# Peptides against a protein of PDB entry 3OAK: the designs that were tried, part 78

Target 1, 145 residues: chain A of PDB entry 3OAK
Amino acid sequence: DDLEQYLDEKILRLKDEMNIAAQLDIDTLNKRIETGDTSLIAMQKVKLLPKVVSVLSKANLADTILDNNLLQSVRIWLEPLPDGSLPSFEIQKSLFAALNDLPVKTEHLKESGLGRVVIFYTKSKRVEAQLARLAEKLIAEWTRP

## One batch from the design tools (peptide; made by RFdiffusion4, then SolubleMPNN)

Design b1_p20_7_s4 (from b1_p20_7, 8 letters changed)
Fold by OpenDDE base, seed 5:
Structure b1_p20_7_s4 (fold): chain B 145 residues (1-145), chain A 20 residues (1-20)
Amino acid sequence: as target 1 above (145 residues)
Amino acid sequence: DEEELKLYEESEKEWEELFS
């Protein structure tokens, strides 16, 4: 199917872009720590966030998103940074909002590693209370019989 | 913050207990 192939390629390209953005930000942060150069600012994920949010919000892309394991890249964006800090509040808020509207199943959580990071967000002292509560809600939904 | 990194590592065990 031509349309299905187009959508698959679209999601896979976004997945690649997200992974590249995450790595570039990590490289920037590591260099900032190493050199003490405070002018080094990790902005790649923030720049790409509007595109990510746009894609994740499309109901007609839900199956394509889940089938191509885009949630692996979402997990990567949510993971603690090298210094143990978290991505920006805006990134966290946007991604958790998107996750709340996706029909995520256990199989998707396992293949992406997303379950681990959401559990982490229920416990981390660096997470805002409102997002910790949302993380708890998601875990409860995903673990119910 | 090493504590946060350790917490993330430990979250893997909790995930395995809940879903595996």
Scores: peptide ipSAE 0.666, ipTM 0.946, DockQ to the pose 0.852
Fold by OpenDDE base, seed 3:
Structure b1_p20_7_s4 (fold): chain B 145 residues (1-145), chain A 20 residues (1-20)
Amino acid sequence: as target 1 above (145 residues)
Amino acid sequence: DEEELKLYEESEKEWEELFS
């Protein structure tokens, strides 16, 4: 009850933080392109990544994570940037590792849009082979009859 | 890379087809 509410709020706060980090990085990259200022480096997601990984790795938070659609923010972090580039390899690797251990169901894929982005990772030329294979594994698991 | 963005857009169609 009180604990459940506390955990829900914690996950929702993280979700918000993730969304903000993603947008700030996009803004930074766009400004970098616009101004040519090479000192502008998108670091918000990288800074938050340890916290995200910590939360996603906790088995006891799986229900809270899935119920609050934190996977939507995971999807956002994995999406191609406006220029078609991808988040850092480390972010990709960490998130896919976390996804591999979560009891993700079809309903979670639909409400988060995660299915789309993982399919994308099976095909993108910018994705490392090891992660493309993992993406294929996940899609195969999620699309089983 | 417009091809990557197009690929992501097309991935939505594939997802919808798989889970519709």
Scores: peptide ipSAE 0.668, ipTM 0.946, DockQ to the pose 0.845
Fold by OpenDDE base, seed 1:
Parts: sequence; C-alpha cells; structure tokens
Structure b1_p20_7_s4 (fold): chain B 145 residues (1-145), chain A 20 residues (1-20)
Amino acid sequence: as target 1 above (145 residues)
Amino acid sequence: DEEELKLYEESEKEWEELFS
C-alpha cells in the first residue's frame, strides 16, 4: 500500500546514506594513515547518527527496517576500522540500544552479518564493559531454543 | 591493531558454529 511504499523508500534511502557515510569515513582514515595528517577526522557517520537513531527508535518502522536489511548497514557501522579501532562510543551506544529494542530474528542476523559483529563486541579489548555486557545479553537472547 | 582485525575474522567462525 501507499504507506508501506513510503516507508520502504525512506529506509532504503537511509541504508544508502549509511553505507556512503561508512565508506567516506574509511577513505578518510586510510588517507590519515597514509599521510600521517592527524587533522583528517572521519565524521560522516557521526553527522548522520541523529537521523539513524531517530529511525531505529520508531516502533512503526521495525518491520520495514528488518525487511529491507537495514541491519546490514548497522553491522557495517559497527565493524572495526582499517586501523583496528572502533567507531565512536556514541555510535556504539546508540546502535546497541536500538538493537536491544528491535525484534531481531535469526534470519535477520544471517542476512546482515550482525551476529558476527555482536560476537566480536563480546571479545574486543577496545569495547567498554557496559557494551560488552549488552552484547552478551543480545547473543544470549538470540541463541534461546 | 591487527589483533582486533584477526579477532573480528575469527568471530565469523564462532557465529557459524552457533547459528549454522
């Protein structure tokens, strides 16, 4: 129907924007590593984060988010960067909070690759304890019989 | 940090074991 079409288009646009932001930040960081120019700061994801949080927090968008595999873009945002660092704490905190409130199923974890990255967050030494605990909670919920 | 990147690579195997 008209509403579903509108919501699909909204989520697909956001998915594209998120993927572009992630790639631009990777490009910036790679250039920073190559040149040693510490003034190069990757900020595209941070700039887009408020919009992402707004969308992920809306219950009426949950089905559209999951059906369009927006979680693939969430996974991409959470992945370690080329230097092995992680996205900003604010990005991590916001996305994990959103994941905690979404009705994520095994099929969504497989098609997005999100399961892998959340497992990573249970083990990484660069992750704050509070988020590592939340990652453990999510894995426990997703592995329930 | 190559250790972190290797850890992420290894996390795929753990995911496959848990959710295959």
Scores: peptide ipSAE 0.668, ipTM 0.946, DockQ to the pose 0.863
Fold by OpenDDE base, seed 2:
Structure b1_p20_7_s4 (fold): chain B 145 residues (1-145), chain A 20 residues (1-20)
Amino acid sequence: as target 1 above (145 residues)
Amino acid sequence: DEEELKLYEESEKEWEELFS
């Protein structure tokens, strides 16, 4: 119906914005390394984070989020950067908090690639202990019979 | 950090083992 279509379009727009933000940050970081210009700061994800958190926290959007594979963009935001570093702690913390409240199913993990990245967060030396523990919790929940 | 990138690559295998 009209509402469902509106919500789908809203989520798809956010998905695009997230993907663009991730790529722009990667481009910025790569240029910083290439040119040595330390004034170049990757800020696109940080700028968009409040909007992402707002959407992910809304229970009435859960189905729309999952059906439109927004978790793919969440995965992209969580992935290690080209140099092996991770997104900011705030981004990690916010996204994992949101994931903890979503009714994520195996099919969503597969189509988004999120399962892989969460497993990665259980093992990465760059991940804060509190988030590693949360990642473990999520994996345990998702592997339940 | 090549170690981190390798770890991420290896996480795919673990994912397949856990969720296949």
Scores: peptide ipSAE 0.671, ipTM 0.946, DockQ to the pose 0.876

Design b1_p20_8_s1 (from b1_p20_8, 7 letters changed)
Fold by OpenDDE base, seed 5:
Structure b1_p20_8_s1 (fold): chain B 145 residues (1-145), chain A 20 residues (1-20)
Amino acid sequence: as target 1 above (145 residues)
Amino acid sequence: SLWEQWRKEGEELAKEAEAK
């Protein structure tokens, strides 16, 4: 119906915006590495974060979020950056909090690639302890029979 | 299994990131 189509399009637009923001930040950081210009700062994801959090927090959008594989964009935002660093602490914290409230199933983890990345956060030495523990909690919940 | 595969891949990803 009309509402369902509207919601699908809304999520797909956000998905695209998230992917663009991630790529722009990657481009900025790659240029920073290449030129040594320390004034170059990757801020696109941070700027978009409030909108992402707003959408992910809406319980009535859960099915639309999962059906349209928005978690793929969440995965992209969580991946290590070109210099091996991680996205900002605020991005990590916000996204993990959002994931904790979504009815994520194994099929969603597979189609998004998020499963591997969350496990990465349990293995990386660069992750804050509190977020590593949250990642462990998510995996424990997702692996329940 | 998928989870076993993801654990191996996640660990490798961590090693790669920390090597940079």
Scores: peptide ipSAE 0.711, ipTM 0.958, DockQ to the pose 0.929
Fold by OpenDDE base, seed 3:
Structure b1_p20_8_s1 (fold): chain B 145 residues (1-145), chain A 20 residues (1-20)
Amino acid sequence: as target 1 above (145 residues)
Amino acid sequence: SLWEQWRKEGEELAKEAEAK
């Protein structure tokens, strides 16, 4: 199926782009820490965010997203940064909103590692209350029989 | 269970991040 193949490739490309963006930001922040150069700003994820949100919001891509484990890249984007800080509020908000509309199952949480990270957002003192509550909501939904 | 494991790991991750 040409369409299925196209969609798979599209998602896999995005997955790769997301992973690269995350790594570049990590590299930037590590260099910032090492050099003290406060002019170094991690912007790669922010730049790619609109594309990520666009893809995640498409209902017709849900199966492709989940089957290709794009949630692994979502998890990577949500993980704490080298200095212990979190990605921008906008990234957090956008990704959690997107997760809320996906038919995520426990198996997807396991293969992506997203489960523990979402729980992290319910525990971290650096997370805005709004997002902590949303994380709790997601967990409650995902743990339903 | 997986969820029990993830809760423990998530909490540990939070502690680790905040220790930095």
Scores: peptide ipSAE 0.708, ipTM 0.958, DockQ to the pose 0.933
Fold by OpenDDE base, seed 4:
Structure b1_p20_8_s1 (fold): chain B 145 residues (1-145), chain A 20 residues (1-20)
Amino acid sequence: as target 1 above (145 residues)
Amino acid sequence: SLWEQWRKEGEELAKEAEAK
């Protein structure tokens, strides 16, 4: 119906925006590494984060989020950066919090690639303990029979 | 299994990131 179509388009637009933001930040960081220009700061994801959080927090969008594989973009945002560092603490915290409230199933983890990345957060020495614990919690929930 | 695979891959990803 009209509402369903509207919501699909909304999520797909956000998905595209998230992917663009991630790529722009990667480009910025790669250039920073190549040139040594420390004035180059990757901020595209941070700028878009409030919008992402707003969408992910809406219960009425859960099905639309999952059906359109927005979790793929969430996964992309969580992946380690070119220098091996992680996205900002705020991004990590916000996304993991949002994931905790979504009815994520194994099929969504598979199609998004998110499963591997969340496990990464349980293994990485660069992850804050509190977020590592949250990642562990998610894995525990997702692996339930 | 998928989870065993992801666990292995996630660990490898962590090692790769920390090597940089």
Scores: peptide ipSAE 0.706, ipTM 0.958, DockQ to the pose 0.935
Fold by OpenDDE base, seed 1:
Structure b1_p20_8_s1 (fold): chain B 145 residues (1-145), chain A 20 residues (1-20)
Amino acid sequence: as target 1 above (145 residues)
Amino acid sequence: SLWEQWRKEGEELAKEAEAK
């Protein structure tokens, strides 16, 4: 199917772009730590966020997103940074909102590693209360019989 | 169980991040 192939390629390209953005931000923050240059700002994920949100919000892409393990890249974006800080509030809010509307199953959580990271957001003292509550909501939904 | 494992790992990840 031509459409299915097109959608797969679209998601796989986005997955690659997300992974690159995450690595570039990590490199920037590591350099900031090493040099002490506080003018270095990690902005690659923030720049790509509108595109990520656009894709994740499309109901007709849900199966393609899950089948191609885009949630692995979502997990990478949510992981704590080299200095122990978290991605921007906007990134957290947008990604958790998107996750709330996806038909995520246990198998997707296993292959992406997202299960552990969402639980992290319920335990971390650096997470805003509203996002911690949203993380709890997701876990409650995913653990339902 | 799988969820018990994830809860343990998630808690450890939080402790590690806060230690930095």
Scores: peptide ipSAE 0.705, ipTM 0.958, DockQ to the pose 0.912

Design b1_p20_8_s2 (from b1_p20_8 with Y6W E7R T11E E12K Y14A)
Fold by OpenDDE base, seed 2:
Structure b1_p20_8_s2 (fold): chain B 145 residues (1-145), chain A 20 residues (1-20)
Amino acid sequence: as target 1 above (145 residues)
Amino acid sequence: SLWEEWREEGEKLAEEAEAK
């Protein structure tokens, strides 16, 4: 119906915006590595984060979020950056919090690639302990019968 | 299993990231 279509389009637009933000930050960091210009700061994801959190927190959007594979963009935002560093602590914290409230199933983890990345957060030495614990919690929830 | 595969891949990803 009209509402369903509206919600789908809303999520798909956000998905596109997230992907663009991620790529722009990657481009910035790659250029920083190449040129040594430490004044180059990746800010696109941080700027978009409030909007992402707002959408992910809405219970009535859960099905639309999952059906449109928005988790793929969440995965992209969580992946290691070109220099091996991780996205900002706030991005990590916000996204893991949002994931905790979504009815994520194995099929969503497969199509998004998020499963591997969350496990990464339990293994990486660059992850804060509290976020590693959140990642462990998610895995425990997702592996439950 | 899927989770075993993801565990191996996730660990590999961590090692690769830390090597940079």
Scores: peptide ipSAE 0.649, ipTM 0.948, DockQ to the pose 0.925
Fold by OpenDDE base, seed 1:
Structure b1_p20_8_s2 (fold): chain B 145 residues (1-145), chain A 20 residues (1-20)
Amino acid sequence: as target 1 above (145 residues)
Amino acid sequence: SLWEEWREEGEKLAEEAEAK
């Protein structure tokens, strides 16, 4: 119906915006490495984060989020950056909090690639302890019989 | 299994990131 179509379009637009933001930040960091210009700061994801959090927090959008594989863009945002660093603490915290409230199933983890990345957050020495624990909590929930 | 594969891949990703 009209509402479902509107919501699908909304999520797909956000998905595209997230992917663009991630690529722009990667480009910025690669240029920083190549030129040595330490004034170059990757801020595109941080600028878009409030919008992402707003959408992910809406219970009535859960099915639309999962059906349109928005978790693929969430996975992209969580991946390590070209210099081996991680996205900002705020991005990590916000996204993991949002994941905790979504009815994520194994099929969503497969199609998004998010399963591997969340496990990465339980293994990486660069992750804050509180977020590593949250990642472990998610995995425990997703692996339940 | 699927989760065993993801655990191996996730650990490898962590090692690669920390090597940079």
Scores: peptide ipSAE 0.636, ipTM 0.946, DockQ to the pose 0.914
Fold by OpenDDE base, seed 4:
Structure b1_p20_8_s2 (fold): chain B 145 residues (1-145), chain A 20 residues (1-20)
Amino acid sequence: as target 1 above (145 residues)
Amino acid sequence: SLWEEWREEGEKLAEEAEAK
């Protein structure tokens, strides 16, 4: 129906915006590494984060989020950066919090690639302990029979 | 299994990131 179509389009637009933000930040960081220009700061994801959080927090969008594989973009945002560092603490915290409230199923993890990345957060020495624990919690929930 | 595969891949990703 009209509402369903509207919501699909909304999520797909956000998905595209997230992917663009991630790529722009990667480009910025790669250029920073190549040139040594420390004035280059990756800010695109951080700028878009409030909008992402707003959408992910809406219960009425859960099905639309999952059906349109927005979790793929969430996965992309969580992946380690070119220099091996992680996205900002705020991004990590916000996204993991949002994931905790979504009815994520194995098929969503598979199609998004998110499963591997969340496990990464349980293994990485660069992850804050509190977020590593949250990642562990998610894995425990997702692996339930 | 799927989760075993993801666990191995996740660990590998962590090692690769920390090597940089």
Scores: peptide ipSAE 0.647, ipTM 0.948, DockQ to the pose 0.938
Fold by OpenDDE base, seed 3:
Structure b1_p20_8_s2 (fold): chain B 145 residues (1-145), chain A 20 residues (1-20)
Amino acid sequence: as target 1 above (145 residues)
Amino acid sequence: SLWEEWREEGEKLAEEAEAK
């Protein structure tokens, strides 16, 4: 199926782009820590965020997203940064909103590693209360029989 | 269970992040 192949490739490309963006930001922040150069700003994820949100919001891509484990890249984007800080509030908010509309199963949480990270957002003192509550909501939904 | 493990891991991750 040409369409299925196209969609798979599209998602896999995005997955790769997300992973690259995350790594570049990590590299930037590590260099910032090492050099003390406060002019170094991690912007790669923020730049790519609109594209990510656009893709995640498409209901017709849900199966492709989940089948290709794009949630692994979502997990990577949500993980704490080298200095222990979190990605921007906007990234957090956007990704959690997107997760709320996906038919996520336990198997997807397992293969992506997203489960523990969402729980992290319920425990971290650096997370805004609004997002912590949303994380709790997601967990409650995902743990339902 | 998986969820129990994830809860422990998530909590640990939070502690580690905040220790930095």
Scores: peptide ipSAE 0.650, ipTM 0.948, DockQ to the pose 0.937

Design b1_p20_8_s4 (from b1_p20_8, 6 letters changed)
Fold by OpenDDE base, seed 4:
Structure b1_p20_8_s4 (fold): chain B 145 residues (1-145), chain A 20 residues (1-20)
Amino acid sequence: as target 1 above (145 residues)
Amino acid sequence: SLFEEWEKEGTKLAEEAESK
């Protein structure tokens, strides 16, 4: 219906914005590495984060979020950067908190690739202890019978 | 299983990231 179409379009627009922000930050980082210009700072994801958190926190959007594979863009935001570094602590914390309140199923983890990446956060030595524990909690919840 | 596959790939991703 009209409402469903409106919500789908809203989520798909956000998905596109998230993907663009991620790519712009990657491009900025690669240019920083190439040129040695330390004044180049990747901030596109940080700028968009409040909007992402707002959408992910709305219970009435949960089905639309999952059906349109917005978690693929969440996965992209959580992936290690080209230099092996991780996204900002604030991005990690905010996204893990938001994921904890979504009714994520195995099929969503598979189609988004999020399962592999969250497990990465349980293994990485560069992840803060509190976030590693959150990642472990999510994996435990998602793998329950 | 899917979980075992993800665990293997997640570990590989961690090793690759930390090698940089």
Scores: peptide ipSAE 0.489, ipTM 0.919, DockQ to the pose 0.937
Fold by OpenDDE base, seed 5:
Structure b1_p20_8_s4 (fold): chain B 145 residues (1-145), chain A 20 residues (1-20)
Amino acid sequence: as target 1 above (145 residues)
Amino acid sequence: SLFEEWEKEGTKLAEEAESK
């Protein structure tokens, strides 16, 4: 099916772009730590965020998103940064909102590693209260029979 | 269980991040 193949390739391209953006930001932050140059700002994820949100919000892409493990890249974007800080509040808020509308199942959480990271957001003292509550809500929904 | 393992690893991740 040409359409199915097109959608798969679209999601896989975004997955790759997200992974590259995350790595570039990590590289920037590591260099900032090494050199002390506070003018170095990690902006690659922020620049790509609108595209990510646009794709994640489309109901007709849900199966393609989940089948191609795009949630692995979402997990990567949510992980703590080299200095122990978290991604920007806007990234957290946008991704958690998107996750709330996806039909995520246990198998997707397992293959992406997202389950562990969302639980991290329920435990971390650096997470804003509103997002910690949302993380708890997601865990409750994902673990119900 | 799977959830218990995630809780363990998630807690560990939080402790590691906050130690920096």
Scores: peptide ipSAE 0.502, ipTM 0.922, DockQ to the pose 0.936
Fold by OpenDDE base, seed 3:
Structure b1_p20_8_s4 (fold): chain B 145 residues (1-145), chain A 20 residues (1-20)
Amino acid sequence: as target 1 above (145 residues)
Amino acid sequence: SLFEEWEKEGTKLAEEAESK
């Protein structure tokens, strides 16, 4: 119906925006590495984060989010950056919090690649302890029989 | 299992990231 189509389009637009933001940040960081210009700062994801959080927090969008594989974009946002660093603490915290409230299933983890990345956060030495614990919690929940 | 595979891959990803 019209609402369903509207919601799908909304999520798909957000996916595009998220993917673009991620790529722009990657481009910025790569340029920073290439030029040594330390004034270059990746800000696109941070700027878009409130919108992402808003969408992910809507219970009525859960099915649309999962069906349209928005978690792929979440995964992209969580991936290590070109210099091996991680996205900002706030991005990590916000996304993990959002993931904690979504009815994520194994198939969603597979199609998004999120499973591998969340496990990464349980292993990385660069992750804050509180987020590592949250990642562990998610893995425990997702691996329940 | 699938999660065991992800664990392996996730660990590898961590090692790769931290090597930079």
Scores: peptide ipSAE 0.502, ipTM 0.922, DockQ to the pose 0.936
Fold by OpenDDE base, seed 1:
Structure b1_p20_8_s4 (fold): chain B 145 residues (1-145), chain A 20 residues (1-20)
Amino acid sequence: as target 1 above (145 residues)
Amino acid sequence: SLFEEWEKEGTKLAEEAESK
């Protein structure tokens, strides 16, 4: 099907872009640590965030998103940074909101590694209370028989 | 169980991040 192929390619391109953005931000922060230059700011994920949110919010893309393991890139974006800090509050909030509306199954959590990271957000002292509660809600829903 | 594995690994990740 031509439409299915088009959507697969679109999601796979976004997946690549997300992975690149994450790596560039990691490189920036590692250089900041190495040089002590506090003017170095990691902004690649923030720049791409509107596009990510737009895609994740479309109900007709849910199957394509899950089948192509885009959640792996979502997991990467949510992981702690080299200095132990977390992605911006806006990134966290946007991604958790998107996850809340996706029909995520256990198999998707396993193949993406997202299960471990969301549990991290229920335990980390650096997470805002409102997002920790949302993470707990997601875990409860995903582990429900 | 799978959930127990995630709990263990998620806790470890939190401890590592907060040690920075």
Scores: peptide ipSAE 0.495, ipTM 0.920, DockQ to the pose 0.921

## One batch from the design tools (peptide; made by RFdiffusion4, then SolubleMPNN)

Design b1_p21_1_s1 (from b1_p21_1, 6 letters changed)
Fold by OpenDDE base, seed 5:
Structure b1_p21_1_s1 (fold): chain B 145 residues (1-145), chain A 21 residues (1-21)
Amino acid sequence: as target 1 above (145 residues)
Amino acid sequence: MKEEEEKREKVKEDLERQAKI
């Protein structure tokens, strides 16, 4: 119906915006590496983060989020950057918090690749302990029989 | 409870294995 179509379009637009933000940040950091210009700062994901969190927090959007594989874009945002660094602490924290409230199923983890990335966060020594705990909590929840 | 925990661990191990592929 009209509402479903509207919600699908909304999520798909956000998905596109997230992917663009991620790519722009990658481009910025690649340029930083190539030029040595340390003034180049990747800010696109951070700028978009409030909108992402707002959408992910809406219970009425859960099905639309999951059906349109928005979690793939969440996965992309969590992946290491070209310089080997991780997304900002705030991005990690906000996304893990948002994920905790979604009814994520095994199929969503597989189609998005999110499961693998979150497991990485449980094991990486570069991840803050607080965030590693959040990642572990997610894994525990998703693997509940 | 123990059986449930064992099942949970098996699922986790499966996810971890998939993450390594």
Scores: peptide ipSAE 0.028, ipTM 0.598, DockQ to the pose 0.018
Fold by OpenDDE base, seed 4:
Structure b1_p21_1_s1 (fold): chain B 145 residues (1-145), chain A 21 residues (1-21)
Amino acid sequence: as target 1 above (145 residues)
Amino acid sequence: MKEEEEKREKVKEDLERQAKI
């Protein structure tokens, strides 16, 4: 119906925006590596983060989020950056918090690749302990019998 | 610079070796 279509379009637009933001940040950091210009700061994801969190937090969007594989874009946002670093603490924390309230199932984890990424966050020595614990909580929830 | 790229690659490799869910 009209609402469903509207919600699909909304999520798909956000998905595109997230992917673009991620790529722009990657491009920025790659250029930073190439040129050594430390003034180049990746900030597209940070700029878009409030919108992402807002959408992810809406219960009425959960099905649309999951059906349109928005979690793939979430996964992309959580992946390591060109300089080997991880996304900002705020991005990690906000996304983990938002993910906690979504009815994520195994199929969504597989189609998005989010499961492997979050597992990484539970194991990596590069991740803050607080965030590792949040990741662990997610994994526990997603793997609950 | 190369070191940073290598770090990224190592992290990605580690990520890819994670158990599937």
Scores: peptide ipSAE 0.031, ipTM 0.650, DockQ to the pose 0.038
Fold by OpenDDE base, seed 3:
Formats: sequence, C-alpha cells, structure tokens
Structure b1_p21_1_s1 (fold): chain B 145 residues (1-145), chain A 21 residues (1-21)
Amino acid sequence: as target 1 above (145 residues)
Amino acid sequence: MKEEEEKREKVKEDLERQAKI
C-alpha cells in the first residue's frame, strides 16, 4: 500500500545516505594518507549516526529495514577504513546496541554480509574489550538454532 | 540439547568461513 511504499522509500534513502557517508569518509582518509594533511578528518558517518540509530531503534520499521537490506549498509559502516583502523568507538557501540534489538535472521546475515564482519569484531585485537563482548553477544543470538 | 548445540556451531562455522576480514 501507500504507507508501505513510503516506508520502503524512506529506508532506501537512508541506505543511500549511509553508503554515501561511508564513501566520503573513505575518500577523506585516502586523501589524508596521500597528502599527509592531518586536518582532513572523516566525519560523515558520525554526523549521520543519530539518524541511523533512530531508524534502527524503531520496532515498527524492523520489517522494512530487513526487507530492504539496510543491514548491508550497517556492515559497510563497520568495515575497516583505508588505513586499517576501525570506525569510531561511538559508531561501533551504537550500531551493536541497535542490532541487538532487531529480529535478525540467518537470511539477513547472508544477504548483508553482516555476520562475518561482526565475527571479525569478536576476534580482532584492535577492538575494545567492551565492544568485542557486544559482538560476541550478537553472534550468540544470531547462531541460536 | 547436544543436537541443538551442534546446529549452533555449524551455523557459526559457516559464517566464519565467509569472513574475509
């Protein structure tokens, strides 16, 4: 219906915004590496984060979120940056918290690639212990038969 | 009980094999 279409479009717009933010941050950091200009700071994901968290936290949007594979963009946001570093602590923490309340199923993990990225967070020595524990919790929930 | 744990482990292993990072 009209509402469903509206919600789909809303989520798809957010998905696009997330992808753009991620790419802009990558471009910024690549330029920083290339030029040595330390004034270049990647801030696009951080700026958009409140909107992302707001959307992910709404139970009535869960189906729309999952059906439109917004988790693919969440995965993109969690991937390592060009210099090998991870997204900010705040991004990690906020996304892990938001993911905890979504009814994520195996099919969503496969189509988004989110599962393998979160597993990375359980193993990486670059990840804060607190966040590694959150990642472990997600994996435990997602892998339950 | 044990069968459920085996299923859980299998799913986890499958996800781990897909990891590239």
Scores: peptide ipSAE 0.034, ipTM 0.604, DockQ to the pose 0.019
Fold by OpenDDE base, seed 2:
Structure b1_p21_1_s1 (fold): chain B 145 residues (1-145), chain A 21 residues (1-21)
Amino acid sequence: as target 1 above (145 residues)
Amino acid sequence: MKEEEEKREKVKEDLERQAKI
């Protein structure tokens, strides 16, 4: 119906915005590496984060989020950057918190690749202990019998 | 440049190796 279409368009638009933000940050950091210009700072994901959190926290959008594979864009945001670093602490924390409240199923994990990334966060020595614990909580919830 | 690329690849490999879900 009209409402479902509106919600789909909203989520798909955000998905595009997230993917663009991720790519722009990658481009910025690649250029920083190539040129040595340390004044280049990747800020696109951070700028968009409040909007992402707002959408992910809406209970009425859960089905639309999952059906449109927005979790793929969440996965992209959690992947390592060109310099080998991870996304900012705030991005990690906010996304893990938001994921905890979504009814994520196995099919969504497979479709998005999110499971593999979150497992990494439970093991990596580059991840803050607090965030590793949040990742562990997600894995525990998703693997419940 | 090479060192940073190696770091990125290491993270990527860790993601792939540890993946079970």
Scores: peptide ipSAE 0.032, ipTM 0.653, DockQ to the pose 0.037

